# Designs tried in a protein design run: peptides against a protein of PDB entry 5OK6. Part 4

Target 1, 215 residues: chain A of PDB entry 5OK6
Amino acid sequence: ELPGLDSQWRQIENGESGRERPLRAGESWFLVEKHWYKQWEAYVQGGDQDSSTFPGCINNATLFQDEINWRLKEGLVEGEDYVLLPAAAWHYLVSWYGLEHGQPPIERKVIELPNIQKVEVYPVELLLVRHNDLGKSHTVQFSHTDSIGLVLRTARERFLVEPQEDTRLWAKNSEGSLDRLYDTHITVLDAALETGQLIIMETRKKDGTWPSAQL

## One batch from the design tools (peptide; made by RFdiffusion4, then SolubleMPNN)

Design b1_p8_4_s1 (from b1_p8_4, 4 letters changed)
Fold by OpenDDE base, seed 5:
Structure b1_p8_4_s1 (fold): chain B 215 residues (1-215), chain A 8 residues (1-8)
Amino acid sequence: as target 1 above (215 residues)
Amino acid sequence: MLPILFGK
């Protein structure tokens, strides 16, 4: 049974755990398709629980570009395509109305950028490869706030690099050339890495030389 | 800037 309409409105919109709540780094927020949310707003503001404006179960189908990996469509805009709700509010709505069968929740994290906190709707997906075998790639998702060091460690792990082996990263630029990622302490954002970008891990030779130095 | 490396 649904709670009272006024109670729903207060919990989702005006509560300490509601949509208006300030963003906090590390917290989970969830995307809700805009049309569904507007229908819900109309329903709860209408004051009649038996109204034909009942929104039904949450259906985010239009936000997805595929039903395999459940990737979001590119270019979605907050307030136009979706709204963001904190975890508590999302869970309330799911408990009250349900989520379309088979659809995963669209969970995203709040990240802290130099002068702003925001929900990272589009984390960066990088294509990790080894310098000597570009045909074997690992697509890995990173936050813009993750360090290049984390990207390197992740690449090492995915390619089963032994601890004693020395490695470094290159990024393929828009011109098709490689730029060294010298500073491993800067973030993915600072390095201006983008989704779909090829990141090449170079492994130092046993003789102490780098493969790239011999070109 | 360097070209992409190939070969094992």
Scores: peptide ipSAE 0.034, ipTM 0.721, DockQ to the pose 0.540
Fold by OpenDDE base, seed 1:
Structure b1_p8_4_s1 (fold): chain B 215 residues (1-215), chain A 8 residues (1-8)
Amino acid sequence: as target 1 above (215 residues)
Amino acid sequence: MLPILFGK
């Protein structure tokens, strides 16, 4: 059931948990398709709850490139293609208007970068492989703020590496060669890793030598 | 810089 139009506007735009609230690292924000949001604004500003400007249920279909993995289209721009709302505001809109049947919410996290907080709309998707089987990959999503150490641990988990086995990472660079990721304490951002980039996990041999030493 | 690995 819809609250009053003025109440909706205050709750979503000007509330303590509204669109203009400060970003806080680790919090969830949600994407709303821009045209729908503008229609909602027009509706609540119109002052007539029975208006033909009623926005209907939230439909983010145009933001998705597929309905299998529900990946976002590339190159979407805040304020042009979508609006970001904090979790509380998103949940209010969903409760009032509904979400298109079958569509998942587009949830993203606030991250802390060296000089700014932002909603990470496009986390990094890395292709994790083993040094001896490049054809068997695991695509895994990471934040730009995640450490290389986390990438390594994740790779070990996905490939069922035993705790006693030593592993290390290489990144395939733009020239097609491999760069060793020596420092596991730096972030994905610091290492300049990008979506679609191949990350190779090398496992130390039983004789104590590294496969790459033979190259 | 190293080539892509494919060894044991």
Scores: peptide ipSAE 0.036, ipTM 0.733, DockQ to the pose 0.540
Fold by OpenDDE base, seed 4:
Structure b1_p8_4_s1 (fold): chain B 215 residues (1-215), chain A 8 residues (1-8)
Amino acid sequence: as target 1 above (215 residues)
Amino acid sequence: MLPILFGK
């Protein structure tokens, strides 16, 4: 049984626990397709629980570009294509209305940026490769707030680099050249890395020289 | 700026 319409509204829109509550880094928020949410709003504001405005189960289908990896479409805009709800509010809606069968929740994390918190709807997907085999890539998702050091460690792990091997990163820039990622303490955002960007892990040679030094 | 590497 659905709770009262006013209760639903208060739970979901309440400024302390609902959609408008402050963001906190690390917490989970969920995307809800905008049209569904607007229909829900109309339903709960209408005052008739038997109204034809009943939104039905949550269906985020239009937000997905595929049903294999359940990737979001590019260029979705908050407030236009979707709304963001904190975990509690999302779970309430799911419990009340259900989620379309087989459709995963769209969970995203709040990240801490220099001046604001935001829900990171689009983490950065980097193409990690080794300097000597550009055809073998690992696509890995990173937060904009992840360090270059984490990118490097991740690359080392994916390519099974031995602990004693020395490695460093390059980013392929828009000109097709490589920029060294010298500072491993800066973030993906600080380094201006973008989704789809090629990141090359260079491994130091046995003779102690770097392959790039031979160019 | 460096080109893509192919060395061992």
Scores: peptide ipSAE 0.036, ipTM 0.734, DockQ to the pose 0.541
Fold by OpenDDE base, seed 3:
Structure b1_p8_4_s1 (fold): chain B 215 residues (1-215), chain A 8 residues (1-8)
Amino acid sequence: as target 1 above (215 residues)
Amino acid sequence: MLPILFGK
């Protein structure tokens, strides 16, 4: 059931539970394509539910790079390309207008940074490899707030490293050199890791030496 | 800094 236009506006835009409500770490927010949202605004502000300004179903097609993996286009900007809505508001809009057939919702999480909460629209996708086998890679998504320790554990799991084997990480920098990730307690953000960056897991030799020590 | 580390 489509509620009255004023009710829609209050439900989506109110400062308590709507678009402008405070962010909370861990909560889900959703992207809505900007032009659709502006059309919806015009519709509900027009005061005539039978007007020609009806927005139709939510269509986020222009935000996607592909319709196979449903990756977002790079460089999307809040307020220009999309708006962010809390889960409740998103679900209301979907229930009222529907979502384009086959499109997944664009769900993102609020992360806690030192002095700000923000919706993490672009988590970091790291390319994980072993030091001795470039041919086998795993692309894994991490939050900027995830620890290097989590990256290491994830790499160990993906490569089926035995518990008794000792491992450590290197990141390939923009200059093509490797930076040792010594502190596993810092975050992906602290380490300045970026999407597409190569992360090398080094495994300690049985003789107790590290392969990198011979370079 | 180390060079890219890949070996058999």
Scores: peptide ipSAE 0.033, ipTM 0.716, DockQ to the pose 0.588

Design b1_p8_4_s2 (from b1_p8_4, 3 letters changed)
Fold by OpenDDE base, seed 4:
Structure b1_p8_4_s2 (fold): chain B 215 residues (1-215), chain A 8 residues (1-8)
Amino acid sequence: as target 1 above (215 residues)
Amino acid sequence: MLPTKFGK
């Protein structure tokens, strides 16, 4: 049984526990397709539980570009395409209305940026490659707040680099040239890395020279 | 264009 309409509204929109509550880094928030949410709003504000405005099960289908990897469409905008709800509110809605069969929740994390907290709807997907085999890429998702050091460690792990091997990163820029990622303490955001960008892991040669020194 | 020596 659904809770009372006013109770639903208070639970989901409550400023302390609902949609309007402050963001906290590391929290999980969930995307809800905007039209569904608006229909839900109309339903709970209408005062008639048997209204034709009943939203039915949550269906985020229009937010997905595929049903294989369940990737989001590019360019979705908060407030236009989707609404963000904290985990508690999301789970309430799912419990009340259900989620479309087979459709995964769209869970995202709150990240801490220099001046703001935000839900990171679009983490950065980098194409990690080795300098000696540019055709073999590992697509890995990173937060904008992840360090270049983490990117490097991840690359080393994916390519099974031995601990004693020395490695460093290059980013292919928009002009097609390579920029060294010298500072491993800066973030993906600080380095201005973008989704789809090629990141080249260079491994130092046994002779102590770098492959790039021969370029 | 990427340096030719990378990728070999």
Scores: peptide ipSAE 0.033, ipTM 0.733, DockQ to the pose 0.647
Fold by OpenDDE base, seed 5:
Structure b1_p8_4_s2 (fold): chain B 215 residues (1-215), chain A 8 residues (1-8)
Amino acid sequence: as target 1 above (215 residues)
Amino acid sequence: MLPTKFGK
């Protein structure tokens, strides 16, 4: 049985664990399709549990571009396409109304940027390749707050690079040229890396020379 | 910046 409508409203909207709760770095938030959420608001504010405004199960189908990887559509806007809820509120709604069968929750993390905390709805998807085989790519998601060092370590892992092998990164820029990612301590954001960008891992030769030095 | 591209 559903909780009382006023209780639902207080729990989801007005509670310290609700939608208006301040963002905290590292916490999980969930996307809810805007139309469903507005329908829910209308339902609970209407005061009639038997109202035709009952929202039914949560259905985020319109937010997804595919049902295989459950990738979000590009260009979704908070407040227009979706609402963000903290984990507790999301779990309440799911427990009360259910989630569309087979549809995964859209979980995202709060990240801390220099002057703002935000839910990172779109992590950066990078195309990782080796310098000698650009056709063999690994698409990997990174937070904007992840370091270039993490990108490099991830690339090394994906390409099974041995610990004794030395590697470095290049990024393909918008002009089609390659920029070295010298500083591994800066973030993906600081390096201005974007989704779909090609990141090339160069492996040092056994003779101590770099392949790029011979180009 | 590399003057040439890596590639096959």
Scores: peptide ipSAE 0.028, ipTM 0.702, DockQ to the pose 0.488
Fold by OpenDDE base, seed 3:
Structure b1_p8_4_s2 (fold): chain B 215 residues (1-215), chain A 8 residues (1-8)
Amino acid sequence: as target 1 above (215 residues)
Amino acid sequence: MLPTKFGK
């Protein structure tokens, strides 16, 4: 059931539970294509539910790079390309207007940074490889707030490393050199890791030496 | 710091 126009506006835009409510770490927010949202605003502000300004179903097609993996386009900007809504508001809009057939919701998480909360629209996609097989990469997504320790554990799991085997990480930097990720307690953000960056998992030899020590 | 030749 589509509620009254004023009710829609209050439900989506109110400062307590709507678009402007405070962010909380771990909560889900959703992207809505900007032009659709502006059309909705015009519709509900117009005061005539039978007007020609009806927005139709939510269509986020222009935000996607592809319709296979549903990856977002790079460089999207909040307020220009999309708006962010909390889960409750998003679900209201979907229930009222529907979502374009076949499109997944664009759900993102609020992360806690040292001085701010933000919706992490672009988590970091790292290319994980083994030191002895650089040609076989596994792409894995991480939050900027995830620890290097989590990256290492994830790499170990993906490469089926036995518990008794010792491993460590290197990151390929922009200059083409490898930086050792010594501190596993710092975050992906602290380590300045970026999407598409190669992360090399080195496995200690049975003789107790590291392969990198011979370079 | 190591060169990108690491692993070959």
Scores: peptide ipSAE 0.025, ipTM 0.677, DockQ to the pose 0.575
Fold by OpenDDE base, seed 1:
Structure b1_p8_4_s2 (fold): chain B 215 residues (1-215), chain A 8 residues (1-8)
Amino acid sequence: as target 1 above (215 residues)
Amino acid sequence: MLPTKFGK
């Protein structure tokens, strides 16, 4: 059941947990398709709950490139294609208007960068492979703030590496050569890793030598 | 930096 129009506006736009609230690292925010949101604004500002301007169910279909993995289209722009709402505001809108049947919410996290907090709409998707089987990749998403150490641990887990086995990472660069990721304490951002980039996990041989030493 | 392709 819909609350009063003024109450809706205050709750979503001007509330303590509204659109204009400060970002806090680790919190969840949600994307709402811009046209729907503008229609909602027009509806609640119109002052007539029975108006033909009723926005209907939230429909984010135009933000998705596929309905299998529910990936976002590339190049979406905040304020033009979508609006970001904190979790509380999103859940209110969903409870009032509903979400289009079958669509998942578009949830994203606030991240802390060196000089700014932002909602990370596009995490980095890396292609993880083993040095001896480059054709078998695991696509895994990471935050720009995740460490290279986490990437390595994730690769070890996906490839079922035993704890006693030594591993290290290489990144394929723009020139097609490989750069060793020596420092596991730096972030994905610091390492300038990008979506679609190939990350090769090298496993130390039983004789104590590295496969790459033979190149 | 590896000058050649790595892996099999």
Scores: peptide ipSAE 0.024, ipTM 0.684, DockQ to the pose 0.493

Design b1_p8_4_s3 (from b1_p8_4, 4 letters changed)
Fold by OpenDDE base, seed 4:
Structure b1_p8_4_s3 (fold): chain B 215 residues (1-215), chain A 8 residues (1-8)
Amino acid sequence: as target 1 above (215 residues)
Amino acid sequence: MLPTLFGK
């Protein structure tokens, strides 16, 4: 049985697990399709549990670009296309109304940016390649707050680079040239890396020279 | 030949 309508509203909007509670880095938040949420709001504010405004199960179908990888559509906007709920609120709604069969929850993490906490709805997807085999890419998702060092380590892992091999990163810029990612301590955000950007891992030659030094 | 940026 569903909780009382006022109880639902208080729990989801204003409770300790409510939509308006402060963000905390590392927390999981969930996307809910805006129209569903608005219908839910209308339902719980209407005062009639048997109202025709009953929202039914949560259906985020319109947020997805595909049902294979369950990727979000590009350009979705908070407050227009979706609302963000903390994990507890999401789980309450799912328990009360259900989630459309087969749809995964849209879970995202709170990240700490220099001056603000934000739910990272769109992590950066980078195309990792080796300098000598551009045809073999690994698409890997990174937070904007992840370091370039993590990107490098991830690239090394994906390409099974031996610990003794020395590697470094380049980013292909919008002009088609390569920018050396010298500082591995800066973040993906600081480096202005974008989704779909090609990141080239260069491996030092056995002779101690860098392939790029011959250009 | 595989595409390369810097060669082998």
Scores: peptide ipSAE 0.047, ipTM 0.730, DockQ to the pose 0.262
Fold by OpenDDE base, seed 1:
Structure b1_p8_4_s3 (fold): chain B 215 residues (1-215), chain A 8 residues (1-8)
Amino acid sequence: as target 1 above (215 residues)
Amino acid sequence: MLPTLFGK
């Protein structure tokens, strides 16, 4: 059963775990399609639970570009295309109204940037390859706050690199040349890595030389 | 795309 309309409004908008509560790093927030959310607002503000303004189940279909990987469309804007809700508020709405059959929730994490907390709606998707086999790529998602060291470790894992093998990373830049990622302690953001960018893992040869030394 | 960016 639906709780009272005023109770719904208070829990979602004005509660301690409502839409306007402070962001905290590491917490999960969820996207709700804007038109559905506005319909819900109109419904609960109308004061009649039997109103024809009933929003129905949450349907985020218009936010997705595909129903296979459930990727978001590019260029979505908060407040125009979607609303962000904390986990508690999202789960309340799903409990009350349901979620469209087969659709996954759109869960995102709060990240800590130098001067702000932000819900990371678009994490970075990098194309990881080996220097000697560019035809075999692994697309992997990273936070902007993840270190280059994590990218390297992830590449090593995906390509089943043995612990004794030495590896390093290169990024293909906008000019088509390769930039060495020397500092593994900086973040994906600091390195200005972007979605779709090619990251090349170079493996040191058994003779102790690097393949790139032949360039 | 070339199979390798570096020599072997």
Scores: peptide ipSAE 0.044, ipTM 0.735, DockQ to the pose 0.282
Fold by OpenDDE base, seed 3:
Structure b1_p8_4_s3 (fold): chain B 215 residues (1-215), chain A 8 residues (1-8)
Amino acid sequence: as target 1 above (215 residues)
Amino acid sequence: MLPTLFGK
């Protein structure tokens, strides 16, 4: 059942619990296509539930690059392409208007950066490989706030590295050279890692030498 | 041959 128009407006736009509420790390927020949201605003501000301004179901189709993996288009901008809503507000809108059939919701997490909270719309997708088999890759998503240590542990797990084997990471930079990720305590952001970047896991030899030391 | 970064 659709609430009254004023009730809808207050529920979604109220600064305490709605769109303008403070961000908190770990919370889920959702993307709504901007044109749909503006149509909804016009509808609820119009004061007539039977008006021709009814927005219909939420349709985020224009935000997706494809309908197979449901990846977001690159370069989307908040306030231009989409609006961010907290989970409660999103679920209200979905319950009232529905979501286009087959489309997944676009859920993102609030992350804590040194001086600001942000909804991380674009987590980093890293291409993980082993130093001796670049043809076998695993694409894994990480937060900018995740540590290099987590990336290393994830790589070890994906490649089924035994606990006694020693490993370390290298990143292929924009110049095509390899930068060693020495400090595992820094974040993906601190290391300036980017989506699509190749991350090489090097495994120490049984003789105690590193393959890279022979270069 | 599998591509390698550090050789065999």
Scores: peptide ipSAE 0.045, ipTM 0.727, DockQ to the pose 0.263
Fold by OpenDDE base, seed 5:
Structure b1_p8_4_s3 (fold): chain B 215 residues (1-215), chain A 8 residues (1-8)
Amino acid sequence: as target 1 above (215 residues)
Amino acid sequence: MLPTLFGK
C-alpha cells in the first residue's frame, strides 16, 4: 500500500532529506521525467488516493535517445525535462510506484566545481585511441572534475601499457588539429574536453624519441 | 596497414 499522500509529499519534498536538500559531493541523485513528477505532485496534492490522477509507474522513456546503451538525449534541462531527486527520495518513489520494466535508473553524481556543487547529468565520454592504431577506440566516461592524469592512466590501462612505457595525450580539436595535453594535473573541464572527442595516447619509442617529434 | 596518426 502507498503511504498517505501528505507523508509522500513530506518525504520527497523534504528540505533536509528530499528534493530540496543541499547537494553533497559524491552523492547519487536520480532523474525523473518531468511529466511523471508533475502528475505525482498533482496526485499527492489532490488528497484522494483513489483519484484518477494516480501517476502509475515511473517512465523515463522520453529522456533516453536509445534503449541499447540508455544514453540520455542531448540538451535536457532540469525543471523542464526532468527533476533531480536524492537517492533516498528516488528509492521511495520506485518502491511506491515502480519503474517501467526494462528501464534503468538514471543515476548521476554530485560534483564539486570551484564555485558550485551540481549534479553532473552529462559526464564526458571520450574516445581513447593509440597513435599507431586509430581504428581501435575505447569509449570511457569521465567527470569534468577528473584530471587529465586520470584520463592518461585509464588509457594506459585500457591499452595494457606496461608501467615502464612512457605515454602522453593529445586531443583532436574541432579543426582537426591535435592539441597536446601537457599538464596532467588540470581537469577535463579545464582542458575543455567534450563528449565524443578523440583523445590520442602517444607511446614513447624504445630509442627515447616520440613518434610525433619525427613528423 | 592500420590507420596511424604518427606512424608505428
Scores: peptide ipSAE 0.045, ipTM 0.727, DockQ to the pose 0.274

Design b1_p8_4_s4 (from b1_p8_4, 4 letters changed)
Fold by OpenDDE base, seed 1:
Structure b1_p8_4_s4 (fold): chain B 215 residues (1-215), chain A 8 residues (1-8)
Amino acid sequence: as target 1 above (215 residues)
Amino acid sequence: MLPSLFGK
C-alpha cells in the first residue's frame, strides 16, 4: 500500500537511504528508467494521491537491449536515460508500485576507484580463449577493479586447466597485436581492458616451453 | 597473426 506522497518523497530523495546519499564500496544500487522516475516525481509533488499522474509499475523495458540475457543498451547516460537509487529506495518503490512482470531489477555495485566511488553500470565483458582453440570463447564479466590474476584464475576454471599446468595471459590490442599481461596484480582498469576484448590464455607445453616462444 | 604466435 502506498504511503503519503510527502513520505514517499522524503524516503526516496532525502532519506538516510535516499538517492543523494554517499556511495559506499560494495553496496548495491539500482537503475530506474528516467521517464518513469520523472512521472513519479510529478505524482508525489502534485499533492493529489488520486491524480492521473500516477506512474504505475516500474518499467525499465527501454533500458534493455534483449529480454534473454537482460543486457543493458550501450551508451545509456545517468540523468538522461536512468537514475540510480540505493537498495533501500529501490525496494521501497518496488513495494509501492511494483515492477513490470518478468523484468529483473537492474542491480549494480559501487566500486572503489583511485579517487572516487562509482556505481559500475557497465562492467567489462572479456572474451576468453585458449591459444590453441581460438574458436571457442567464454564471455565473462569482470569489474574494472578486478585483478588480472582473477581473470587468469577464471580462465583456468572455465577451460578446466589442471592445477599443475602453468598458464599466462595475452590481450589483443587495438592494433591487432598481442600484449603480454605480465603483472597479475594490476586491475582490469589499469590494464585498460575493454568490453569485447579478446584475452588469450597460453598454456605451457609439457616440455617446459611456451607456445609463444615460436615468435 | 594469432596462429603464427602460438603453436598447437
Scores: peptide ipSAE 0.039, ipTM 0.728, DockQ to the pose 0.420
Fold by OpenDDE base, seed 3:
Structure b1_p8_4_s4 (fold): chain B 215 residues (1-215), chain A 8 residues (1-8)
Amino acid sequence: as target 1 above (215 residues)
Amino acid sequence: MLPSLFGK
């Protein structure tokens, strides 16, 4: 059942619990396509529930580049292409209007950056490979706030590296050369890693030498 | 192979 229009507006736009509420690290927010949201605003501000401005079900189709993996289009901008709602507000809208059949919700997490909290709309997708087999990659998603240590551990797990084997990471830079990721305590953001970037896991030889040292 | 990447 749809609440009264004023109640809907207050629930979704209320600065304490709605769209304008403060961000908190780790909480979930959801993307809503901008045109749908503006239609909803017009509907609830119009004061007539029977008006022709009824928004229908939430449809985020224009935000997706594909309907197989449901990846977002690149370069979407908050306030232009979508709005962000906290989980409670999103769930209210879905309960009131529904979500287009077959579409997944676009859930994202709040991350803590040095000076600000942000909803991480685009986590970093890295291509993980081994130094001796560049043709076999694992694409893995990381937060900008994840440590290089986590990237390394993840690479080790994906490639089934035994605990006794020593490994380290290299990143392929924009010039096509490799930069070693020495400090495993810095973040993906600090290392300036980007989506689609190749990350090479080097495994130490049994003789204690590194393959890269022979170059 | 690492050598080919380092050579770029």
Scores: peptide ipSAE 0.030, ipTM 0.705, DockQ to the pose 0.212
Fold by OpenDDE base, seed 4:
Structure b1_p8_4_s4 (fold): chain B 215 residues (1-215), chain A 8 residues (1-8)
Amino acid sequence: as target 1 above (215 residues)
Amino acid sequence: MLPSLFGK
């Protein structure tokens, strides 16, 4: 049975696990489609549990670009297209109203940026390739807060690079040129890497030379 | 198969 309307409101908006609670790095938050959420707000604020404003099952369909990979549409904006709820609040709503059959929850992580925490709704998807075979790519998702070192390690793993092989990264920029990612300690954000960007892993030759050095 | 960016 649904909790009382006022209790729902307090739990979701003002509770310890409410929408307005402080973000903490590493926590899971969930997206809720804005229209549904607004209807829920109207419902719980209306005071009539049998109201026609009953929001029904949570349906995030409009947030997804596809029902295969369940990727979000590009350009969604918090407060306009969706609201963010902490895990507990999300689970309460799902428990109370259900989630549309077949839809996965839209779970995202709080990340810590230099001066702010945010829910990372759009992690960066990079196209990882080897310098000698651009036709074989691995699309891998990274946080903006992930280091270039992690990108490199991930690339090495995906391409089964042996530990003794020396590798380094290049990013293809908007001009089509390659920018060397020298500092592996900076973040994906610091390097201004973007979704869909080609990241090229160069492997040092057995003769100790770099393939790029001949250019 | 795409060629190497840097050559071999």
Scores: peptide ipSAE 0.041, ipTM 0.730, DockQ to the pose 0.246
Fold by OpenDDE base, seed 5:
Structure b1_p8_4_s4 (fold): chain B 215 residues (1-215), chain A 8 residues (1-8)
Amino acid sequence: as target 1 above (215 residues)
Amino acid sequence: MLPSLFGK
């Protein structure tokens, strides 16, 4: 049976542990479809547990663009399309009302940016390829706070590059040109990498020359 | 040989 309506409200809207709690880097937060959440608010604020305003199971269907990879629709806006809840609050709601069968939770991480913490709803999905085999791509998600070095290491791992092989990255820009990612210490954000962007890993030749230098 | 951005 559901907890009392006032108890539900206090658990979810609590400033210390609920919706309005401070963000903490690395914490998991969850998206809840806005209309459902508003229905829940109306229900618990109504003071009648038997009200017809009962929200039913959490259903985030409208937030997804596909049910294969469960990708979010582009351009979703906090407070308009969804509400963010910390893990504890999310788990309470799921335990009380359930989640629509087959839907995964929409879990996202708090990231630390200069002078701000935020829930990273849209991590960057990069298309990693090798310079000599553009037809084989690995799509990998990265945080905006991840370093280019991590992108490079990830590419090396995915393509089984041996430790002794030297590699570097290029990003294909909107003009179709290639920009070298020289500094591996800057972040994905600093490099202005975007979802769907092609990242080319170039491997140094055995003779010590770079393929790109031979053009 | 596989296509390459930097030649075949």
Scores: peptide ipSAE 0.038, ipTM 0.720, DockQ to the pose 0.226

